# Peptides against a protein of PDB entry 3NZW: the designs that were tried, part 37

Target 1, 212 residues: chain A of PDB entry 3NZW
Amino acid sequence: TTTLAFRFQGGIIVAVDSRATAGNWVASQTVKKVIEINPFLLGTMAGGAADCQFWETWLGSQCRLHELREKERISVAAASKILSNLVYQYKGAGLSMGTMICGYTRKEGPTIYYVDSDGTRLKGDIFCVGSGQTFAYGVLDSNYKWDLSVEDALYLGKRSILAAAHRDAYSGGSVNLYHVTEDGWIYHGNHDVGELFWKVKEEEGSFNNVIG
Target 2, 222 residues: chain B of PDB entry 3NZW
Amino acid sequence: QFNPYGDNGGTILGIAGEDFAVLAGDTRNITDYSINSRYEPKVFDCGDNIVMSANGFAADGDALVKRFKNSVKWYHFDHNDKKLSINSAARNIQHLLYGKRFFPYYVHTIIAGLDEDGKGAVYSFDPVGSYEREQCRAGGAAASLIMPFLDNQVNFKNQYEPGTNGKVKKPLKYLSVEEVIKLVRDSFTSATERHIQVGDGLEILIVTKDGVRKEFYELKRD

## One batch from the design tools (peptide; made by RFdiffusion4, then SolubleMPNN)

Design b1_p12_5_s1 (from b1_p12_5, 7 letters changed)
Fold by OpenDDE base, seed 1:
Order: structure tokens, then sequence, then C-alpha cells
Structure b1_p12_5_s1 (fold): chain B 212 residues (1-212), chain C 222 residues (1-222), chain A 12 residues (1-12)
């Protein structure tokens, strides 16, 4: 898996691959690794598929309950804390989760929290999570600027996942891309790696280690 | 060291069509190299036009199916005989599976039916309850033999329009029920040839708006 | 060898 999120002048970019594995078996190429909790809040998934899917869905329910009770959307800080508290209660039980909670509230602005099953909860501007994270960081860190245009930021997110899909055997399938603004998240499509790779290679003149 | 799990082999296969879905399974039940039964159905009509199979350790599979059937029953009691939708069924099954997260059902679960728009639906589950809606899925002993075939023949993976130098993919299209049944039969006959845990009989449950139909075909009995 | 054995799916 490779997931990433980063803040920039235009909000938040979230990009993820879609491969699931069982050992060396490709279990699926079409897994949705982003949960749309509400129109302003996203969660990403890495680790055990069931752990992530189950508990982030549960988180969504908790966030909805908050909205119903408090008559306002939950903060990204609070949402991430709920998840963090939950996994911490299971510490040592064997949960495997590497998640990012990304969203926008009027109070916080665009916000990203990293939450994992070890109990770590971090606020930050840039995170890559999964077995392919180092590959993604290589591209992302080399090209990241706060002042990226929305177009360039979207491309950078997509391109970083593509790099990871290329080098990490546990990442692949497609890139799902999101842009989060004050008006909520916008889905920017599913990009099959098989097609995207050749497109990017041609347009950039990159991936010259692969014969065209 | 004691192993609480058995492996009863077998293989299951789900394919969703436009207005139908199919869930098929062989009828061989085996332990190690011994055939326990040549006809032990593992694909079940659970009501509300939902068919289900949980393949792997048969004791766990049967338990899971029974629990789900009971869940359907109680759903009707609690909601004035409302039909359980396939997506709600999938969520329910996730909870059944994840409820045993730390002592999982040793099964690969597939359900098939129609979604609320009348479109064919197949959902697959890992042992602990992650699930995904897909157009096709093979599970069980010979899944590794069948799934790549389904990738190619249902989702047309690695197929391109002739004369396009690999630049134009073969377009996706729904398969007819007849085409799907042919693929299922070919899948199981081929799997039977190469896997000792697959054979004897093939039971296919076809879900349409008119209900569940069952077909049976003989497989090799070697 | 690739095997879809009855095992948990991972988002590696």
Amino acid sequence: as target 1 above (212 residues)
Amino acid sequence: as target 2 above (222 residues)
Amino acid sequence: APSPAVQEWWLG
C-alpha cells in the first residue's frame, strides 16, 4: 500500500493506491483505501484491510453521532483522537492500522492527522503511509512546495503514488485522488496504473529504466 | 501442536451480470487426501434473494452461514419483513466475521444477489471481514487457478482491440447468463483437472429478479 | 508461489 496526504496553499491532496495482498498473492487491484466519512472529512487505510475498514467505518458512525448531538461537524482533531483512543485500547491485541484523517473545519482549516495502531497520533503537513511510503516520499519531497497550484498538487500526489506503485510490489492497481478544500472533498478520479504509467512516461520522459 | 482449523478444500466462484448474479461451488468435501463427501453443498440460498458460500474450514463456514440466515430471520422480525438488501447483508456479514477477529472463521466468503437497482452484485470477504463488491471472485483451493482466468474472461484483462498495437483495451461489457455459466463450467472443469480438492459436482445458484435457480453438473470424480 | 489461501487481506 501507498497512501499520502499533504497540505498546500490550495488545501489538501490525498492520493492512494488500490492493491490488496495476501502474501505474494494479489488479492485485489480495486480496493477503496479512502473512506469518505463526511463531505469534509476523509480517512485513509493501510495495514490490515479488515481492521482499517471496520474501524474507520465505525469512526464514521461516531463522527455522525457527534454531528447529530452537537449540531456541528466534528473537528479533525477530535475525529482522529476518537480513532487513536480506540486503537490504543486494543494496543497489544494485534491490530494493524496506518491511517490519515484529513479534513477541513472552519475552526482548524485544512488538517491532517496520522494515526496508527501503535497509538501514535501526529498532526502534520505531509505524510506518506504504507510499504511504498519511501518511494512516494522520494518524489513528493523532491517536488513539494506550499505554493503549488491545485493542478500541480494533484499531479504530484498522483505521480508520487505512481512511483510507489512502480517500485513497491505491494502497491498498484490504480490511483484514487482527492482534493480537500473549505467546500469539502472533491474526488479526482480513478487512474489505472497500467495506463497512467505510460502516459506519464511519455509526457515527462521519465521512467527511462523501462523500455517504451 | 493442536490446530483448531481444518481445511475441507473446495472452490467457489461468483460472477455478477447485468441483471443477475451467479455463485457456484463444487460439492467435494475433503480432509487431507480423503474425500469425505462427493456431494456436500456449500452454496446456500439464504432468503431475500441472497446466496452465500463460506469456503475453507467447513465447520466455520456452516456456522457463519447459519448465523447469517438467523440474522436475516431477525431482520424480518425487527423490520416488518423488509427485504434485506445485498449491501446491508454485506455489512452484517462483516460484523459477523470481525466479531471473531481474534479467532477468525477460517473461510473465504462470497455472497451474490441483486442490488437495489436490480443489478447483479457479488461481495467477497476475507476471514476477518474486509469486503468488496466485485464483478467476479474465485475463492478456495483452486482460486489461484481460476481467478486469473476470470480476470481475463470477465474483466477482459490484458485484452486489446486487434490492430491497435495494444493501445485500445477490449471494452468492458456484461456477459449473458449463458456466457457466465459457460465460464463457470470451464473454470471448474479445468480446476478439477489440476487440483485434488476440487471435483465430483458443480452446483450453480443463479439469482435473478424471479428468484434463485439452481443448476447441477457432474465433475470428474477421480 | 501466489496462493489465495484462506488468509487476511493486507493493505501493505
Scores: peptide ipSAE 0.426, ipTM 0.807, DockQ to the pose 0.630
Fold by OpenDDE base, seed 4:
Structure b1_p12_5_s1 (fold): chain B 212 residues (1-212), chain C 222 residues (1-222), chain A 12 residues (1-12)
Amino acid sequence: as target 1 above (212 residues)
Amino acid sequence: as target 2 above (222 residues)
Amino acid sequence: APSPAVQEWWLG
């Protein structure tokens, strides 16, 4: 898996691959590794598929309950804390989760929290999570600027996942791309890695280690 | 060291069509190298036009299916005989599986039916309850033999329009029930040839708006 | 190791 999220002047970009594995077996190439918690809040998934899917769905329910009880949207900080508290209660039980909670509230602005099953909760501007994270960081860190245009930021997110999909055997399938703004998240499509790779190679003149 | 799990082999396969879905399974039940039964059905009509199979350790599979059937029953009691939708069934099964997260059902679960729009639906689950809706899925012993075939023949992976130099993919289209049945039969006959845990019989459950029908075909009995 | 078909799915 490779997931990433980063803040920039235009909000948040979230990009993820879609491969699931069971050992050497590619279990799926079409897994949705982003949960749309609400129109302003996203969760990403890495680790055990069931752990992530189950608990992030549960998180969505908790976030909705918060809205019903408090009559306001939950903050990104609070949402991430709920998940963090939950996984911490299961510490040692064998949960495997690496997640980013990304969203926008008026109070916080665009916000990203990293939460994992070890109990770590971090706020930050840039995170890559999963077995392919280092590959994604290689591209992302090399090109990241706060002042990226929305178009460039979207491309950078997509391109970083593509790099990881290329080098990480446990990442691939497609890139799911999101842009989070003050008006909520916008889905920017599913990009098959097979097609995307050749397109990017041609347009950039990159990936020259692969003969066309 | 005691192993609480067995492996009863077998293979299952789901394919969704436009207005139908198919869930098929062989009828061989095996332990190690001994055939326990040549006809032990593992695909079940669970009501509400939902068919289900949980393949792997048969004891766990049977338990899970029974629990789900019971869940359907209680859903009717609690919700004035409302039909359980396939997506809701999938969510329910996730909870059944994940409820045993720390002592999992040792099964690969597939359900098939129609979604609320009348479109064919197949959902696949891992042992602990992650699930995904797909057009097709193979599970069980010969899944690794069948799934790539389905990728090619259902989802038309690696197929391109002739004369386009590989630049235009073969367009996705729904398969007819007849085409799907052919693929299922070819899948299982092929799997039977190469896997000792697959064979004897093939039972296919076809879900349409008119209900569930069953077809049976003989497989190699070696 | 269990067969891939019955193994837990990982988002690596």
Scores: peptide ipSAE 0.379, ipTM 0.803, DockQ to the pose 0.843
Fold by OpenDDE base, seed 2:
Structure b1_p12_5_s1 (fold): chain B 212 residues (1-212), chain C 222 residues (1-222), chain A 12 residues (1-12)
Amino acid sequence: as target 1 above (212 residues)
Amino acid sequence: as target 2 above (222 residues)
Amino acid sequence: APSPAVQEWWLG
């Protein structure tokens, strides 16, 4: 898996691959590794598929309950804290989760929290999570700047996942791409890695380690 | 050392069509190298136009199916006989599976039915309850033999339009029920040839708006 | 822990 999120002048970019594995077996190429909690809040998934899917869905329910009780959307800080507190209660039980909670509130602005099953909770501007994270960081860190245009930021997110899909055997399938703004998240499509690779190679003149 | 799990072999397969869905399974039940039964059905009509199979350790599979059937019953009691939708069924099964997260049901679960728009739906589950809606899924002993075939023949993977120099993919389209049945039969006959835990019989449940229909075909018995 | 034939899915 490779997931990433980063803040920039235009909000947040979230990009993820879609491969699931069971050992050496490719279980699926079409897994949705982003949960759309509400129109302003996203969660990403890495680790055990069931752990992530179950508890992030549960988180969505808790966020909705917050809205009903408090008559306002939950903050990104509070949402991530709920998940962090939950996994901490299961510490040592064997949960495997590496998640990012990404969203926008008027109070916080665009915000990213990293939460994992070890109980770590971190706020930051850039995170890559999963077995392919180092490959994604290689591209992302090399090209990231706060002043990226929305177009360039979207491309950078997509391109970073592509790099990880190319080098990480546990990442692949497609890139799901999101842009989060003050108006909420916008889905920017599913990009098949097979097609995307050749397109990028041709347009950039990159990936010259592969003969076309 | 004591092992609480067994492996009863077998294989299951689900394919969703436009307005139907199919869930099929062989009828062989084994332990180690011994055939326990040549006809032990493992695909079940659970009511509300939902068919289900949980393949792997049969004791766990039977327990899970029984619990789900009971869940359907209670759903009707609690919600004035409302029909359980396939997506809600999938969520319910996730909770059944994840409820045993630390002592899992050792099964690959597939359900099939129609979504709320009347479109064919197949959901597959891992042993601890992650799930995905897909057009097709193979599970069980010969899943690794069948799934690549389905990738090619249902989802048309690695197929391109002739004369396009590999630039135009074969377009996706729904298969007819007859075509799906052919693929299912070919899948299981092929799997039977190459896997000792698959064979004897093939039972296919077809879900349409009119209900669940069953078909049976003989497989090799060696 | 017992090792079943059916493995859980991972998002690596």
Scores: peptide ipSAE 0.394, ipTM 0.811, DockQ to the pose 0.532
Fold by OpenDDE base, seed 3:
Order: C-alpha cells, then structure tokens, then sequence
Structure b1_p12_5_s1 (fold): chain B 212 residues (1-212), chain C 222 residues (1-222), chain A 12 residues (1-12)
C-alpha cells in the first residue's frame, strides 16, 4: 500500500493506490483505501484491510453521532483522537492500522492527522503511509511546494503514488485521487496504473529503467 | 497441541451479471486426502434474494451462514419485514466476521444478489471482515487457478482490440447468464482436473429478480 | 490460535 496526503495553498491532496495482498497473492487491485467519512473528512487505509475498514467505518459513525449531539461537524483533531483512543485501547492485541485523517473545518482549516495502531497521533503537512511510503516521499519531497497550483498538486499526488506502485510490489492497481477544500472533498478519479505509467513515461521522459 | 481449525477444501465462485448474479460451489468436502462427502452443499439461499457461501473450514462456514440467516430473520423482526439489501448484508457479515477478529472464522466468504438498482452484485470477504463489491471472485482451494481466468474472461484483463497494437482495451460488457454459466462450468471442470480438493459436483445458485434457482452439474469423482 | 489457511487481506 501507498497512501499520501499533503497540505498546500489550495487545501489537501489525498492519493492512494488500490492493491490488497495476502502474502504473495494479489487479493485485489480495486480496493478503496479512502473512506469518505463525511463531505469534509477523509480517512486513508494502510495495514490490515479489515482493521482499517472496520474501525474507520466505525469512526464515521462516531463522527456522525458527534454532529447529531453537538450540532456541529466534528473537528479533524477530535475525529483523529477518537480513532487514536480506540486503537490505543487495543494496543498489543494485534491491530494493524496506518491511517491519515484529512479534512476541513472552519475552526482548523485544512488539517491532516496521522494515526497508527501503535498509538501514534501526529498532526502534519505531509505524510506518506504504507509499504511504498518511501518511494512516494522520494517524489513528493522532491517536488512539493506550498504554492503548488491545484493542478500541479493533484498531479504530484498522483505521480508520487505511481512511483510507489512502480517500485513497491505491494502497491499498485490504480490511483484514487482527492482534493479537499473548504467546500469539502472532490474525487478526482481512478487512474489505472497500467495506463498511467505509460502516459507519464511518455510525457515526462521518465521511468527509463523500463524499455517498454 | 490443539488446532481449532480444519480445512475442508472446496472452491466457490461468484459472478455478477447485469440483472443477475451467480454463486457456485463444488460439493466435495474433504479432510486432508480423504473425501468426507461427495455432496455437501456449501452455497445457501439465505432469504431476501441473497445467496451466501463461506468456504474453508466447514464448521466455521456453517456457523457463519447460520448466524447470517439468523441476522436476516432478526432484521425482518426489527424493521417490519423490510428486505435486507445486499450492501447491508455485506456490512452485517463484516460485523459477524470482525466480531471474531481475534479468533477468526477460517473462511473466504462470498455473497451474491441484486443491488437496490436490480444489478447483479457480488461481495467477497476476507476471514476477518474486509469486504469489497466485485464483478467476480473465486474463493477456496482452487481460487488461485480460477481467479486469473476470471480476470481474463469476465473483466477482460490483458485483452485488447485487434489491430490497435495494444492501445485499445477490450471494452467491458456484462455477460449473459448463459455465458456466465459456461464460464463457471469451465472454471470448475478445469479446477477439478488440477486440484484434488475440488470435484464431485457443482451447484450453482442463480439470483434474478424472480428469485433464486439452482443448477447442478456432475464433476469428476476421482 | 494459528492463522487460517485463508489469509487476511493486507493494505501494504
């Protein structure tokens, strides 16, 4: 898996691959590794598929309950804390989760929290999470600027996942791309890695390790 | 030391069509190299036009199916006989599976039915409850033999339009029920030839708007 | 208990 999220002048970019594995078996190439918690809040998934899917869905329910009780959308800080507290209660039980809670509130603005099953909770501007995270960081860190245009930011997110999909055997399938703004998240499509790779290679003159 | 899990072999296969879905399974039940039964159905009509199979350790599979059937019953009690949608069924099954997260059901679960728009739906689950809606899925002993075939024949993976130099993929299209049945039969006959845990009989449950029908075909009994 | 023969899915 490779997931990433970063803040920039235009909000948040979230990009993820779609491969699931069971050992050496490619279980799926079409897994949705982003949960749309609400129109303004996303969760990303890395680790155990069931752990992430179950608890982030649960988180969505908790976030909705918060809205009903408090008559206000939950903050990204609070949402991430709920998840963090939950996984911390299961510490040592064997949960495997690496998640980013990404969203926008009027109070916080665009916000990203990293939460994992070890109990780590971090607020930050840039995170890559999963077995391919280092590959994604290589591209992302090399090209990231706060002042990226939305178009360039979207491309950078997509391109970073593509790099990871290329090098990480446990990442691949497609890139799912999101842009989070003050108006909520916008889905920017599913991009098959097989097609995307050749397109990018041709347009950039990159990936020259592959002859074609 | 005690091993709570067994492996009863077998293979299951789900394929979604446009307005139908199929869930098929062989009827062989084995332990190690011994055939326990040549006809032990493992695909079940659970009501509300939902068919289900949980393949792997049969005791766990049966338990899970029974729990789900009971869940359907209670859903009707609690919601004025409302039909359980396939997506809600999938969520429910996730909870059943994940409820045993630390002592999992040793099964690969597939359900099939129609979504709320009347389109064929197949959901597959890992042992601990992650799930995905797919057009097709093979599970069980011969899943590794069948799934790549389904990728090619249902999802048209690695197929391109002739004369396009690989630039145009074969377009996705729904398969007819007849085409799907052919693929299922070919899948299981082929799997039976190459896997000792698959054989004896093939039971196919076909879900349409008119309900669930069953078809049975003989497989090799070797 | 040992892991089942059917492996759980992993997201990298």
Amino acid sequence: as target 1 above (212 residues)
Amino acid sequence: as target 2 above (222 residues)
Amino acid sequence: APSPAVQEWWLG
Scores: peptide ipSAE 0.389, ipTM 0.810, DockQ to the pose 0.537; fails the geometry check

Design b1_p12_5_s2 (from b1_p12_5, 7 letters changed)
Fold by OpenDDE base, seed 5:
Structure b1_p12_5_s2 (fold): chain B 212 residues (1-212), chain C 222 residues (1-222), chain A 12 residues (1-12)
Amino acid sequence: as target 1 above (212 residues)
Amino acid sequence: as target 2 above (222 residues)
Amino acid sequence: APAPATQEWSFG
């Protein structure tokens, strides 16, 4: 898995691959590793598929309950804290989760929190999470600027996942791409790695380690 | 050391069509190298036009299916006989599976039915309750033999329009019920040839708006 | 009896 999120002048970019594995077996190439909690809040998934899917869905329910009780959308800080508190209670039980909670509130603006099953909760501007995270960081860190245009930021997110999909055997399938703004998240499509790779190679003159 | 799990073999397969879905399973039940039964159905009509199979350790599979059937019953009691939707069924099964997260059901679960728009639906689960809606899925002993075949024949993977230099993929389309049945039969016939835990009989449950139909075919009994 | 050859999915 490779997931990433980063803040920039235009909001948040979230990009993830879509491969699930069971050992050496490719279980699926079409998994959704982003949960759309509400129109303004996203969660990403890395680690145990069931752990992530179950508890982030549960988180969605908690966020909805907050909205009903408080008559206001939950903050990104509070949403991430709920998840962090939950996994911390299970510390040592064997949960495997690496997640990013990304969203927008009027109070916070665009916000990203990293939460993992060790109980770590971090606020930050850039995170890559998963077995392919180092490959994604290599591209992302080399090209990241706060002042990226929306177009360039979207491309950078997509391109970083592509790099990870190329090098990490546990990442691949497709890139799911999101842009989070003050008006909520916008889905920017599913990009099959098989097609995207050759397109990018041709347009950039990159991936020269592959003949084609 | 105590091992609470067994392996009863078998294979299951789900494919969704446009306005139907199928869930098929062989009827062989084994332990190690011994055939316990040549006809032990493992695909079940659970009501509300939902068919289910949990393949792997049969004791766990039967327990899970029984729990789900009870869940359907209670859903009717609690919601004035409202039909349980396939997506809600999937969520319910996730909770059943994840409720045993630290002592899992050793099964691969697949359900099939129609979604709320009348479209064919197949959901597959890992042992601890992660799930996805897919167009097709193989589970069980011969899943690794069948799934690549389904990738090619249902999802048309690695197929391109002739004369396009691989630039145009074969377009996705729904298969007819007849085409799906052919694929299912070919899948299980092939799996039976190459896997000792698959054989004896093939039972196919077909879900349409008119209900659940069952078909049975003989497989090799060696 | 050996455990079945089922494995949990991972978003590795």
Scores: peptide ipSAE 0.357, ipTM 0.806, DockQ to the pose 0.613
Fold by OpenDDE base, seed 1:
Structure b1_p12_5_s2 (fold): chain B 212 residues (1-212), chain C 222 residues (1-222), chain A 12 residues (1-12)
Amino acid sequence: as target 1 above (212 residues)
Amino acid sequence: as target 2 above (222 residues)
Amino acid sequence: APAPATQEWSFG
């Protein structure tokens, strides 16, 4: 898996691959690793598939309950804290989760929290999470700047996942791409790696390690 | 040390069509190299036009299916005989599986039916309740033999339009029920040839708007 | 270890 999220002048970019594995077996190439909690809040998934799906869905329910009770959307800080507290209660039980909670509130602005099953909760501007994270960081860190245009930021997110899909055997399938703004998240499509790779290679003149 | 899990072999396969879905399974039940039964059905009509199979350790599979059937019953009691939708069934099964997260059901679960728009639907689950809706899925002993075949024949993976030098993919299209049945039969006959835990009989449950139909075919008994 | 077909899925 490779997931990433980063803040920039235009909001938040979230990009993830879609491969699931069971050992050496490719279980699926089409898994959704982003949960759309509400129109302003996303969760990403890495680690145990069931752990992520189950608890992030549960998180969605908690966020909805907050909205109903408080007549206000939950903050990204509070949402991430709920998840962090939950996994911490299961510390030592064997949960495997690496997640990013990404969203926008009037109070916080665009916000990203990293939460994992070890109990770590971090606020930050850039995170890559999964077995392919180092490959994604290589591309992302080399090209990131706060002043990226929305177009360039979207491409950078997509391109970083593509690099990870290329090098990490546990990442692949497609890239799911999101842009989060003050008006909420916008889905920017599913990009099959098989097609995207050749397109990017041709347009950039990159991936010269592959002849064609 | 005590091993709580067995492996009863077998293979299951789900394919969704446009307005139908199929869930098929062989009827062989084994332990190690011994055939326990040549006809032990493992694909079940659970009501509300939902068919289900949980393949792997039969004791766990039977328990899970029984729990789901009971869940359907109680859903009717609690919601004025409302039909359980396939997506809600999938969520319910996730909870059944994840409820045993720390002592999992040793099964690969597949359900098939129609979604709320009348389109064929197949959902597959790992042992602890991750799930995905797909057009096709193989599970069980010969899943590794069948799934690549389904990738090629249902989702047309690695197929391209002639004369395009591999630049234009074969377009996705729904398969007819007849085409699906042919693929299922070919899958299981092929799997039977190469896997000792697959054989004896093939039972196919076909879900349409009119209900669940069953078909049975003989497989090799060696 | 569980058989591959019955292994837990990973978003590794």
Scores: peptide ipSAE 0.356, ipTM 0.793, DockQ to the pose 0.802; fails the geometry check
Fold by OpenDDE base, seed 4:
Structure b1_p12_5_s2 (fold): chain B 212 residues (1-212), chain C 222 residues (1-222), chain A 12 residues (1-12)
Amino acid sequence: as target 1 above (212 residues)
Amino acid sequence: as target 2 above (222 residues)
Amino acid sequence: APAPATQEWSFG
């Protein structure tokens, strides 16, 4: 898996691959590793598929309950804290989760929290999470600027996942791409790695380790 | 050392069509190298036009299916005989599986039916309840033999339009029920040739708006 | 408990 999120002048970019594995077996190439909690809040998934899917869905329910009780959308800080508190209760039980909670509230603006099953909760501007995270960081860190245009930021997110899909055997399938703004998240499509790779190679003159 | 799990072998396969879905399974039940039964059905009509199979350890599979059937019953009691939708069934099964997260059901679960728009739906589950809606899924002993075949023949993976230098993929399309049945039969006959845990019989449940139909075919009895 | 042959999916 490779997931990433970063803040920039235009909000948040979230990009993830879609491969699931069971050992050496490719279980799926089409998994959704982003949960749309509400129109302003996303969760990403890395680690155990069931752990992530189950508890982030549960998180969605908790966030909805907050809205019903408080008549206000939950903050990104509070949402991430709920998840963090939960996984901490399971510390040592064997949960495997690496997640990013990404969203926008009027109070916080665009916000990213990293939460993992070890109990770590971090606020930050850039995170890559999963077995392919180092490959994604290599591309992302080399090209990241706060002042990226929305178009360039979207491409950078997509391109970073592509790099990880190329080098990480546990990442691949497609890139799911999101842009989060004050108006909510916008889905920017599913990009098959098989097609995307050749397109990017041709347009950039990159990936010269592969002969077409 | 005591092993709480067994392995009863077998293979299951789900394929969704446009207005139908198919869930098929062989009828062989084994333990180690011994055939326990040549006809032990493992694909079940659970009501509300939902068919289900949980393949792997048969005791766990049967327990899970029974729990789900009971869940359907209680859903009717609690919600004025409302039909359980396939997506809600999938969520319910996730909770059944994840409820045993730390002592999992040793099964690969597949359900098939129609979504609320009347389109074919197949959902597959890992042992602890992660799930995905897909057009096709193989599970069980010969899943590794069948799934790549389904990738090629249902989802047309690695197929391109002739003369395009691999630049244009074969377009996706729904398969007819007849085409799906052919693929299912070819899958299981092929799997039977190469896997000792697959054989004897093939039972296919076809879900349409008119209900569930069953078909049976003989497989090798080796 | 021994791991069953059917393995859990991973978003590795």
Scores: peptide ipSAE 0.374, ipTM 0.805, DockQ to the pose 0.538; fails the geometry check
Fold by OpenDDE base, seed 3:
Structure b1_p12_5_s2 (fold): chain B 212 residues (1-212), chain C 222 residues (1-222), chain A 12 residues (1-12)
Amino acid sequence: as target 1 above (212 residues)
Amino acid sequence: as target 2 above (222 residues)
Amino acid sequence: APAPATQEWSFG
């Protein structure tokens, strides 16, 4: 898996691959590793598929309950804390989760929290999470700047996941791409790696380790 | 050392069509190299036009199916006989599976039915409750033999339009029920030839708007 | 208990 999120002048980009594995078996190439908790809040998934799906869905329910009780959308900080507290209660039990909670509130603005099953909770501007994270970082860090245009930021997110999909055997399938703004998240499509790779290679003159 | 798990072999297969879905399974039940039964159905009509199979350790599979059937019953009690949708069923099954996250049901679960728009739906689960809606899924002993075949024949993976130099993929299209049944039969006959834990009989449950029907075909009994 | 033959899915 490779997931990433980063803040920039235009909000947040979230990009993830779609491969699930069971050992060496490619279980699926079409898994959604982003949960749309609400129109302004996303969760990403890396680690145990069931752990992530179950608890981030549960998180969604908790976030909805918050909205109902408090008559206000939950903050990204609070949402991430709920998840963090939950996984911390299960610390040592064997949960496997590497998550990013990404969203926008008026109070916080665009916000990203990293939460994992070790109990780590970090606020930050850039995270890559999963077995392919280092590959994604290689591309992302090399090209990131705060002042990216939305178009360039979207491309950078997509391109970073593509790099990881290329090098990480546990990443692949497609890129699911999101842009989060003050108006909420916008889904920017599913990009099949099999097609995207060749397109990018041709347009950039990149991936020269592969002969087409 | 106590090992709570067994492996009863078998294989299951789900395919979603446009307005139907199928869930098929062989009827062989084994332990190690011994055939326990040549006809032990593992695909079940659970009501509300939902068919289910949990393949792997049969004791766990049976338990899970029974729990789900009971869940359907209680859903009716609690919601004035409202039909359980396939997506809600999938969520429920996730909870059943994940409820035993630390002592999992040793099964690959597939359900099939129609979504709320009347389109065929197949949901596949790992042992601890991750799930995905798919057009097709093979599970069980011969899943590794069948799934690549389904990728190619249902989702037309690695197929291209002739004369396009591999630049245009074969377009996706729904398969007819007849085509799906052919694929299922070919899948299981082929799997039976190459896997000792698959054989004896093939039971196919077909879900349409008109309900669930069953078809049975003999497989090799070797 | 040993892991079953049907392995859990991972978002690696």
Scores: peptide ipSAE 0.371, ipTM 0.810, DockQ to the pose 0.553; fails the geometry check

